# Ledger of designs, part 103: peptides against a protein of PDB entry 4QMF

Target 1, 175 residues: chain A of PDB entry 4QMF
Amino acid sequence: ESSFMTLFPKYRESYLKTIWNDVTRALDKHNIACVLDLVEGSMTVKTTRKTYDPAIILKARDLIKLLARSVPFPQAVKILQDDMACDVIKIGNFVTNKERFVKRRQRLVGPNGNTLKALELLTKCYILVQGNTVSAMGPFKGLKEVRRVVEDCMKNIHPIYHIKELMIKRELAKR

## One batch from the design tools (peptide; made by RFdiffusion4, then SolubleMPNN)

Design b2_p21_8_s1 (from b2_p21_8, 10 letters changed)
Fold by OpenDDE base, seed 3:
Structure b2_p21_8_s1 (fold): chain B 175 residues (1-175), chain A 21 residues (1-21)
Amino acid sequence: as target 1 above (175 residues)
Amino acid sequence: DKLDEELDKLSNEILEEAEKR
């Protein structure tokens, strides 16, 4: 049997408690067991003797990973779908200067979040910028694009350049 | 940064276009 555990920050505890029954129900459909440990501050998923699809445990692993990184349950649970993948991009180590970090992170979001929304639309991904990570969910191709844009942004390449490129590619694909 | 502001405006335009299609 396979098991995966992830730690979550204290500020996430209250939320996780409120949605854990929903997590359990979602995973029960796949015969995956789960445990929320409030003392340790961890979530665990594990296969059971009734688990049919051995690959689903990896998706369950990703589910708890996403939840730990502040992705809301209604979105995170979509990871259990066959056509859905995810990525958690660490952005906190690209820049040592805090102000520069904040500035570059803000570029990903843009005014009213519109830059991020544009990127979401173009990549067909859900994207959440939180703290030192960017969580993304969507098709594998889209996720690769998101990671490129996010990392390049932290390397001082403005997201709009990639967005423009993606826009052009999208238009070409419609022909 | 003025350039960043201009790019942000462009992003909004791109968003609008993306939403329409």
Scores: peptide ipSAE 0.084, ipTM 0.689, DockQ to the pose 0.593
Fold by OpenDDE base, seed 4:
Structure b2_p21_8_s1 (fold): chain B 175 residues (1-175), chain A 21 residues (1-21)
Amino acid sequence: as target 1 above (175 residues)
Amino acid sequence: DKLDEELDKLSNEILEEAEKR
């Protein structure tokens, strides 16, 4: 039997309490057990004797990881689908200066969220910028592209350059 | 298509904003 645990920040507690019954129901369909520990501030997922798909526990692990990083449940639960992957990109370690960090993180979002929206459309991913992480969900190819753009942005490469590149690639791929 | 049009609009807006900096 396999078990995975993820810690969550205090500010997520109220939300997680609210949706935990939904988490339980979703995981029950796969015979995965789950526990919300409010004292420790953790979520745990476990296989049971009735778990028939051994790979689903890894998706359950990803589910709680996404939830811990502020991805809403209706989106996060899609990770349980076979064709859906995710990535949690740590961005807090690229820049030591807090002001510079905030500025570069804001570039990922852009005015009115347009930069992020463009990136989501081009990569066919869901992307959430929150705190010191960027959470992404989508196809593996798209996730790879998202990580590149996000990390390069934190390295002071403006996302627009990658967006243009992706637009060109999209155009070339048209039938 | 509609998606391409939307991407073009977004791209232009982002580029314009980037150039102002």
Scores: peptide ipSAE 0.041, ipTM 0.678, DockQ to the pose 0.063; fails the geometry check
Fold by OpenDDE base, seed 2:
Structure b2_p21_8_s1 (fold): chain B 175 residues (1-175), chain A 21 residues (1-21)
Amino acid sequence: as target 1 above (175 residues)
Amino acid sequence: DKLDEELDKLSNEILEEAEKR
């Protein structure tokens, strides 16, 4: 039997309580058990004797990881699909200066979220910037591109340069 | 700041192009 646990921040508690029945129902389809511990502030997923595909527990692990990082349930639950992957990119340790960190993180979003939207479109990924992490969901190739852009942004390479590159690649792929 | 402003404008342009294709 396999089990995975993740902690979640206090501000996420109320939301997780509201959607936990939906989490349970989604995981029940795969015979994965789950527990929400409000005292510890944790979510746990585990296989059962009825779990047919043992690999699904890894997707369940990813589900609770995404939920802990503020990804909404209707999006996060898509991780249970076979063709869907995810990545949680830690961005908090690239710079020590708080102001510089905030500025670079804001560049990922851009005015009206347009930079992020462009990146999502070009990579075919969902992307959420929250706190010290960027959560992404999509095809593996797209996720690799997202991680590169996000990390380079924190290293002071503006996302627009990568977006231009992705636009060119997309155009070439259509020919 | 000027560079960032130009990049923001470019981002919008790129987004529009990406959505049309």
Scores: peptide ipSAE 0.072, ipTM 0.683, DockQ to the pose 0.499
Fold by OpenDDE base, seed 5:
Structure b2_p21_8_s1 (fold): chain B 175 residues (1-175), chain A 21 residues (1-21)
Amino acid sequence: as target 1 above (175 residues)
Amino acid sequence: DKLDEELDKLSNEILEEAEKR
């Protein structure tokens, strides 16, 4: 049997408690067992002898990883779909200066979230910027593009450069 | 199309913000 465990921050505890029955129900459909440990602050998923598809445990692993990084359950649970992939991009290690980190992270979001919205539309991904990570869900091609934009942004390359490039590519693909 | 118009609008807003920084 395969098992995966993920720790979650204290500030996620209340939310995870409220949705854990939904998590359990979603995973039960695949005969995946799960445990929420409020003392340790962890989520665990594991296969059972009734698990038919052994690969689903990897998606369950991704589910709890996404939940730990503040992705809402209605979005995170989509990872169990065959055509859905995800990526958790660590952004906290690109710069040591806190102010610089905050500024560059804010550029990913932009005014009124417009930068992030544009990137989501162009890549067909869901994107959540939270703390020291960016969580993304969508097609593999889109996820690769998101990671490039996010990492370059933390390296002081403004997202607009990539957004313009993606817009041009989109226009060319329509013809 | 509608999506292109929205993206153009968003892009312009992003550019304006980038230019003033």
Scores: peptide ipSAE 0.059, ipTM 0.674, DockQ to the pose 0.063

Design b2_p21_8_s2 (from b2_p21_8, 10 letters changed)
Fold by OpenDDE base, seed 3:
Structure b2_p21_8_s2 (fold): chain B 175 residues (1-175), chain A 21 residues (1-21)
Amino acid sequence: as target 1 above (175 residues)
Amino acid sequence: DELDKELEELSNEILKEEEER
């Protein structure tokens, strides 16, 4: 029996309560059990005797990890699909200065989130910037590109260079 | 920042192209 647990911040409690029946239903299709502990502030997923694919527990682990990091359920649940991967990129350790951190994080998001949306389109990924982490979902190739852009941005390499590169790659792929 | 402004313009262009699809 395999089990994974993740903690979630208090501000996510209300939302998680509202969608937990949907989480349960989605995981039941794979015979994965789940528990929402409001006292501890945790989510747990477990294999059962009826779990057919033992590898699905890893996707369930990723599901609760994404939910804990503010990814909405309709998006997070897509992680259960075979062709969908995810990455949680820690960005809080690249710079010690808070103002510099905020500036670089904001640069990644851009005005009205348009930079992030553009990056999503170019990489065919979903991307959410929250706190000290960036959550991404999509194909492995796209996820690698997202991680590069995100980490480089936090290292003070302007996203524009990567965006231009990705645009060129996209045009070449159309041929 | 000049690069920030350029990135904003480029991002908007990418988004506009997607909406036109």
Scores: peptide ipSAE 0.688, ipTM 0.956, DockQ to the pose 0.908
Fold by OpenDDE base, seed 5:
Structure b2_p21_8_s2 (fold): chain B 175 residues (1-175), chain A 21 residues (1-21)
Amino acid sequence: as target 1 above (175 residues)
Amino acid sequence: DELDKELEELSNEILKEEEER
């Protein structure tokens, strides 16, 4: 049997309590057990004797990872689908200067989040920027593109170059 | 900066196109 545990920050506790019954229900369909430990501040998923698909535990692991990083449940639960992948990109270690970090992160998001929304459309991914991490969900090809844009942005490569490239690729794909 | 403005414009165009679809 396989088990995975992830810690979550205190500010997520209230939300996780609210949705945990839904998490349990979703995982029960796959005979995956789960536990929310409010004292430790952890989520655990575990295979059972009735788990039919051994690979589903990895998706369950990804589910709690996404939830710990502020992805809302209605979106995060989609990771249990066979065609859905995810990536958690750590962005906090690219820049030591806090002001520079904030500026580059804001550039990635853009005014009213429009840059991020545009990137989501171009890559067919869901993207959430929270704190020192970027969580993304979607097809593998799209996720690869997201990671490239995000990391390059933190390295002070302006997202505009990638957006233009993705726009061209999209237009070519429509033909 | 100038690139930020251009990125904003492109982003808006992408979003507008999606709304019209």
Scores: peptide ipSAE 0.688, ipTM 0.956, DockQ to the pose 0.949
Fold by OpenDDE base, seed 2:
Structure b2_p21_8_s2 (fold): chain B 175 residues (1-175), chain A 21 residues (1-21)
Amino acid sequence: as target 1 above (175 residues)
Amino acid sequence: DELDKELEELSNEILKEEEER
């Protein structure tokens, strides 16, 4: 039997408590057990004797990882689908200067989040920027593109260059 | 800066195109 545990920040506790029954129900369909530990501030998923797909535990691991990074449950639960992948990109260690970090992170999001929404459309991914991490969900190819744009942005490569590239790729794919 | 403005315009264009689909 396999188990995975993820810690979550205190500010997520209230939300996780409200949705944990839904998490349990979603995982029960796959015979995966789960535990929310409010004292430790952790989520745990584990296989049971009735787990029929050994690979589903990895998706369950990803589910709690996404939830810990502020991804809403209705979106995060989609990770249990076979065709859905995810990535959690750590962005906090690219820049030492806090102001520079904030500026680059804001550039990735853009006014009213429109840059991020555009990137989501171009990559066919869901993307959430929260704190020192960027969570993404979607096809593997799209996730690879998202990671490149995100990391390059934190390295002071303006997202516009990648957006233009992705637009060209999209137009070529329509033909 | 100039690139930020261009990115904003480009993003808006992408979003508008999607809305029209």
Scores: peptide ipSAE 0.690, ipTM 0.956, DockQ to the pose 0.941
Fold by OpenDDE base, seed 1:
Structure b2_p21_8_s2 (fold): chain B 175 residues (1-175), chain A 21 residues (1-21)
Amino acid sequence: as target 1 above (175 residues)
Amino acid sequence: DELDKELEELSNEILKEEEER
């Protein structure tokens, strides 16, 4: 039997309590057990004797990882689908200066979140910027592109270059 | 800066195209 645990920040507790019955129901369909520990501040998923697909536990692991990083349940639960992958990109250690960090993170998001929305469309991914992490969900190819744009942005490579490249690639794919 | 402005315009274009689909 396999088990995975993730910690979540205190500010996430109230939300997780609200949706935990839905988490349980979603995982029950796959015979995966789950536990919300409010004392430790952790979520746990584990296989049972009735778990049919051994790979589903890894998706369950990803589910709780996404939930811990503020991805809402209706989006996070899509990770249980076979064609859906995810990535949690740590962005907090690329820059030591807080002001530079904030500026580069804001550049990734853009005015009214429009840069991020554009990137989502170009990569066919869901992207959430929260604190020191960027959570992404989508096809593997799209996730690879997202990680490149995000990390390069934090390395002071302006997203405009990647956006233009992705636009060109999209146009070429239509031919 | 200049690149930020260009990125904003380009992002808006992408979003507009999506709305028209």
Scores: peptide ipSAE 0.690, ipTM 0.956, DockQ to the pose 0.918

Design b2_p21_8_s3 (from b2_p21_8, 11 letters changed)
Fold by OpenDDE base, seed 5:
Structure b2_p21_8_s3 (fold): chain B 175 residues (1-175), chain A 21 residues (1-21)
Amino acid sequence: as target 1 above (175 residues)
Amino acid sequence: DELDKELNELSEKILKEEEKR
């Protein structure tokens, strides 16, 4: 039997309590057990004797990882689908200067989140920027593109170059 | 800067096109 545990920050506790019954229900369909520990501040998923698909535990692991990083349940639960992948990109270690970090992170998001929304459309991914991490969900090809744009942005490569490239690729694909 | 403005314009264009779809 396989088990995975992830810690979550205190500010997520209230939300996780609210949706945990839904998490349990979703995982029960796959005979995966789960536990929310409010004292430790952890989520655990575990295979059972009735778990038919051994690979589903990895998706369950990804589910709690996404939830810990502020992805809402209705979106995060989609990770249990066979065609859905995810990536958690750590962005906090690219820049030591806090002001520079904030500026580059904001550039990735853009005014009113326009840049991020555009990137989501171009890559067919869901993207959430929270704290020192970027969580993304979607097809593998799209996820690869997201990671490239995100990391390059933190390295002070302006997202505009990637957006233009993705726009061209999209237009070519429509033909 | 100028690149930021251009990026926002492109982003808005992409979003508007999607709304028409």
Scores: peptide ipSAE 0.717, ipTM 0.961, DockQ to the pose 0.951
Fold by OpenDDE base, seed 1:
Structure b2_p21_8_s3 (fold): chain B 175 residues (1-175), chain A 21 residues (1-21)
Amino acid sequence: as target 1 above (175 residues)
Amino acid sequence: DELDKELNELSEKILKEEEKR
């Protein structure tokens, strides 16, 4: 039997309590057990004797990881689908200066979230920027592109270069 | 900066094209 645990920040507790019955229901379909520990501030998923697909536990692990990083349940639960992958990109350690960090993070989002939305469309991914992490969900190819753009942005490579490249790639793929 | 402005314009273009689809 396999088990995975993730910690979540205190500010996430109220939301997780609200949706935990839905989490349980979603995982029950796959015979995966789950536990929300409010004292420790953790979520746990584990296989049972009735778990048919051994690989589903890894998706369950990813589910709780995404939930811990503020991804809403209706989006996070899609990770249980076979064609859906995810990535949690740590961005907090690329820059030591707080102001520089905030500026580069904001550049990823853009005015009214336009840059982020455009990147989502170009990569066919869901992307959430929260705190020191960027959570992404989508096809593996798209996730690879997202990580490159995100990390390069934190390294002071402007996203515009990648956006232009992705636009060209999209046009070429239509031919 | 100038690149930020250009990026936003490009992003808006992408979003508008998606709305038409």
Scores: peptide ipSAE 0.717, ipTM 0.961, DockQ to the pose 0.916
Fold by OpenDDE base, seed 3:
Structure b2_p21_8_s3 (fold): chain B 175 residues (1-175), chain A 21 residues (1-21)
Amino acid sequence: as target 1 above (175 residues)
Amino acid sequence: DELDKELNELSEKILKEEEKR
């Protein structure tokens, strides 16, 4: 039997409590057991004797990882689909200066989240910027593109160059 | 930043095009 555990921050507890029945129901379809530990502040997923596909436990692991990083359940649960992958990009280690970090992170998001939304469309991914991480969900190709843009932005390469490149690629794909 | 402004304009354009679909 395989088991994975993820810790979550205290501020996430209330939300996780409200959606945990939905998490349980979603995982039950795959015969994956799950536990929400409010004392420890952890989520656990486990295979059972009835688990048919052993690989689904890895997706369940990713599910609780995404939930811990503030991805809402209706989006996070899509990770259980075969065609859906995810990536959690750590952005807090690219720059030591807090003000510079905040500036670069904000540049990635843009006014009213426009830059992030545009990037989502271009890559066919869901993207959430929260704290020191960027959570992304989508096809592998799109995820690779997201990681490139995100990391380069934190390295002070302006996202506009990547956005233009992605726009060109999209136009070429329509032909 | 001029690039920031241009990026926002470009982003808005992309979003508007999607809404028309």
Scores: peptide ipSAE 0.716, ipTM 0.961, DockQ to the pose 0.912
Fold by OpenDDE base, seed 2:
Structure b2_p21_8_s3 (fold): chain B 175 residues (1-175), chain A 21 residues (1-21)
Amino acid sequence: as target 1 above (175 residues)
Amino acid sequence: DELDKELNELSEKILKEEEKR
């Protein structure tokens, strides 16, 4: 039997408590057990004797990882689908200066979130920028592009170059 | 900066095109 545990920040506790029954129900369909530990501030998923798909535990691991990074449950639970992958990109270690970090992170999001929404459309991914991480969900190819754009942005490569590239790729794919 | 403005304009264009689909 396999188990995975993820810690979550205190500010997520209230939300996780409200949705944990839904998490349990979603995982029960796959015979995966789960535990929310409010004292430790952790989520745990584990296989049971009734787990029929050994690979589903890895998706359950990803589910709690996403939830810990502020991804809403209705979106995060989609990770249990076979065709859905995810990535959690750590962005906090690219820049030492806090102001520079905030500026680059904001550039990735853009006014009214327009840049992020455009990137989501171009990559066919869901993307959430929160704190020192960027969470993404979607096809593997799209996730690879998201990671490149995000990391390059934190390295002071302006997202516009990647957006233009992705636009060209999209137009070529339509033909 | 200028690139930020251009990026926003481009992003808005992408979003508008999607709404038309």
Scores: peptide ipSAE 0.718, ipTM 0.961, DockQ to the pose 0.941

Design b2_p21_8_s4 (from b2_p21_8, 11 letters changed)
Fold by OpenDDE base, seed 4:
Structure b2_p21_8_s4 (fold): chain B 175 residues (1-175), chain A 21 residues (1-21)
Amino acid sequence: as target 1 above (175 residues)
Amino acid sequence: DELDKELDKLSQEILKEEEKR
């Protein structure tokens, strides 16, 4: 029997309560048990005697990890698909100055979220910037690219260089 | 800064191109 637990921030509690039945139903299809602990502020997933696919528990782990970082359930649940991967990128430790942090984080998002949307298209990923983390879902190749852009942005390497590179790569792939 | 403006412009172009597909 395997189990994984993830803590979630208090502000996420109300939402998690509202969608937990949906989480349970989704995981039940795979015979994965789950528990929402509102006192501790944690989510737990575990295999059962009826779990047939041992790999699904890792996806369940990723599911609760994504949910803890504000990814909405309809998107997060897609992690249970075989072709879907995810990454949670911690961005809060790259800069000690809070103002610089906020500025660099905002640069990643861009006006009206345009930069982030463009990056999503170029990498074929879903990307959510929330708090001190960036959550991404998509193909492994795309996720690698997202992490590079995100971390470099927090290191004060402007995203424009990566965006241009990704554009070129995309055009070459269409030929 | 200037790069921020250029990035936004480029991003918008990418988004517009996708809408045309």
Scores: peptide ipSAE 0.724, ipTM 0.962, DockQ to the pose 0.908; fails the geometry check
Fold by OpenDDE base, seed 1:
Structure b2_p21_8_s4 (fold): chain B 175 residues (1-175), chain A 21 residues (1-21)
Amino acid sequence: as target 1 above (175 residues)
Amino acid sequence: DELDKELDKLSQEILKEEEKR
């Protein structure tokens, strides 16, 4: 039997309590057990004797990881689909200066979230920028592109270069 | 900066194109 646990920040507790019945229902379909520990501030998923697909536990692990990083349940639960992958990109350690960090993080989002939305469309991914992490969900190819753009942005490589490249790639793929 | 402004314009174009689909 396999088990995975993730910690979540205190501010996430109220939301997780609200949706935990839905989490349980979603995982029950795969015979994966789950536990929300409010004292420790953790979520746990584990296989049972009735778990048919041994690989589903890894997706369950990813589910709780995404939930811990503020991804809403209706989006996070899609990770249980076979064609869906995810990535949690740590961005907090690229820059030591707080103001520089905030500026570069904001550049990923852009005015009214336009840059982020454009990047989502180009990569066919869902992307959430929260705190010191960027959570992404989508096809593996798209996730690789997202990570490159995100990390390069934090390294002071402007996203415009990558956006232009992705636009060209998309246009070429239509031919 | 200038690149930020250009990026926003480009992003808006991408979004508008998607709305037409």
Scores: peptide ipSAE 0.722, ipTM 0.961, DockQ to the pose 0.913
Fold by OpenDDE base, seed 5:
Structure b2_p21_8_s4 (fold): chain B 175 residues (1-175), chain A 21 residues (1-21)
Amino acid sequence: as target 1 above (175 residues)
Amino acid sequence: DELDKELDKLSQEILKEEEKR
């Protein structure tokens, strides 16, 4: 049997309590057990004797990872689908200067979140920027593109170059 | 900067195009 545990920050506790019954229900369909420990601040998923698909535990692991990083449940639960993948990109270690970090992170999001929304459309991914991490969900090809744009942005490569490239690729794909 | 402004313009265009679909 396989088990995975992830810690979550205190500010997520209230939300996780609210949705945990839904998490349990979703995982029960796959005979995966789960536990929310409010004292430790952890989520655990575990295979059971009735778990039919051994690979589903990895998706369950990804589910709690996404939830710990502020992805809302209605979106995060989609990770249990066979065609859905995810990536958690750590962005906090690219820049030591806090002001520079904030500026580059904001550039990735853009005014009113327009840049991020555009990137989501171009890559067919869901993307959430929170704290020192970027969580993404979607097809593997799209996720690869997201990671490239995100990391390059933190390295002070302006997202505009990637957006233009993705726009061209999209237009070519429509033909 | 100028690149930021251009990026926002492009982003808005992408969003508007999607709304028409």
Scores: peptide ipSAE 0.719, ipTM 0.961, DockQ to the pose 0.950
Fold by OpenDDE base, seed 3:
Structure b2_p21_8_s4 (fold): chain B 175 residues (1-175), chain A 21 residues (1-21)
Amino acid sequence: as target 1 above (175 residues)
Amino acid sequence: DELDKELDKLSQEILKEEEKR
């Protein structure tokens, strides 16, 4: 039997409690057991004797990882689909200066979140910027593109260059 | 930052195009 556990921050507890029945129901379809530990502040997923596909436990692991990083359940649960992948990009280690970090992170999001939304459309991914991480869900190709843009942004390469490149690629793909 | 302004404008255009679909 395989088991995975993730810790979640205290501010996430209330939300996780409200959606945990939905998490349980979604995982039950795959015969994956799950536990929400409010004392420890952890989520656990486990295979059972009835688990048919042993690989689904890895997706369940990703599910609780995404939930811990503030991805809402209706989006996070899509990770259980075969064609859906995810990536959690750590952005807090690229720059030591807090003000510079905040500035670069904000540049990735843009005014009213427009830059992030545009990047989502271009890569066909869901993207959430929260704290020191960027969570992304989508096809592998799109995820690779997201990681490049995100990391380069934190390295002070302006996202506009990547956005323009992605726009060109999209136009070429329509032909 | 001028590039920031250009990026926002470009982003808005992308979003508007999607809304028309």
Scores: peptide ipSAE 0.719, ipTM 0.961, DockQ to the pose 0.936

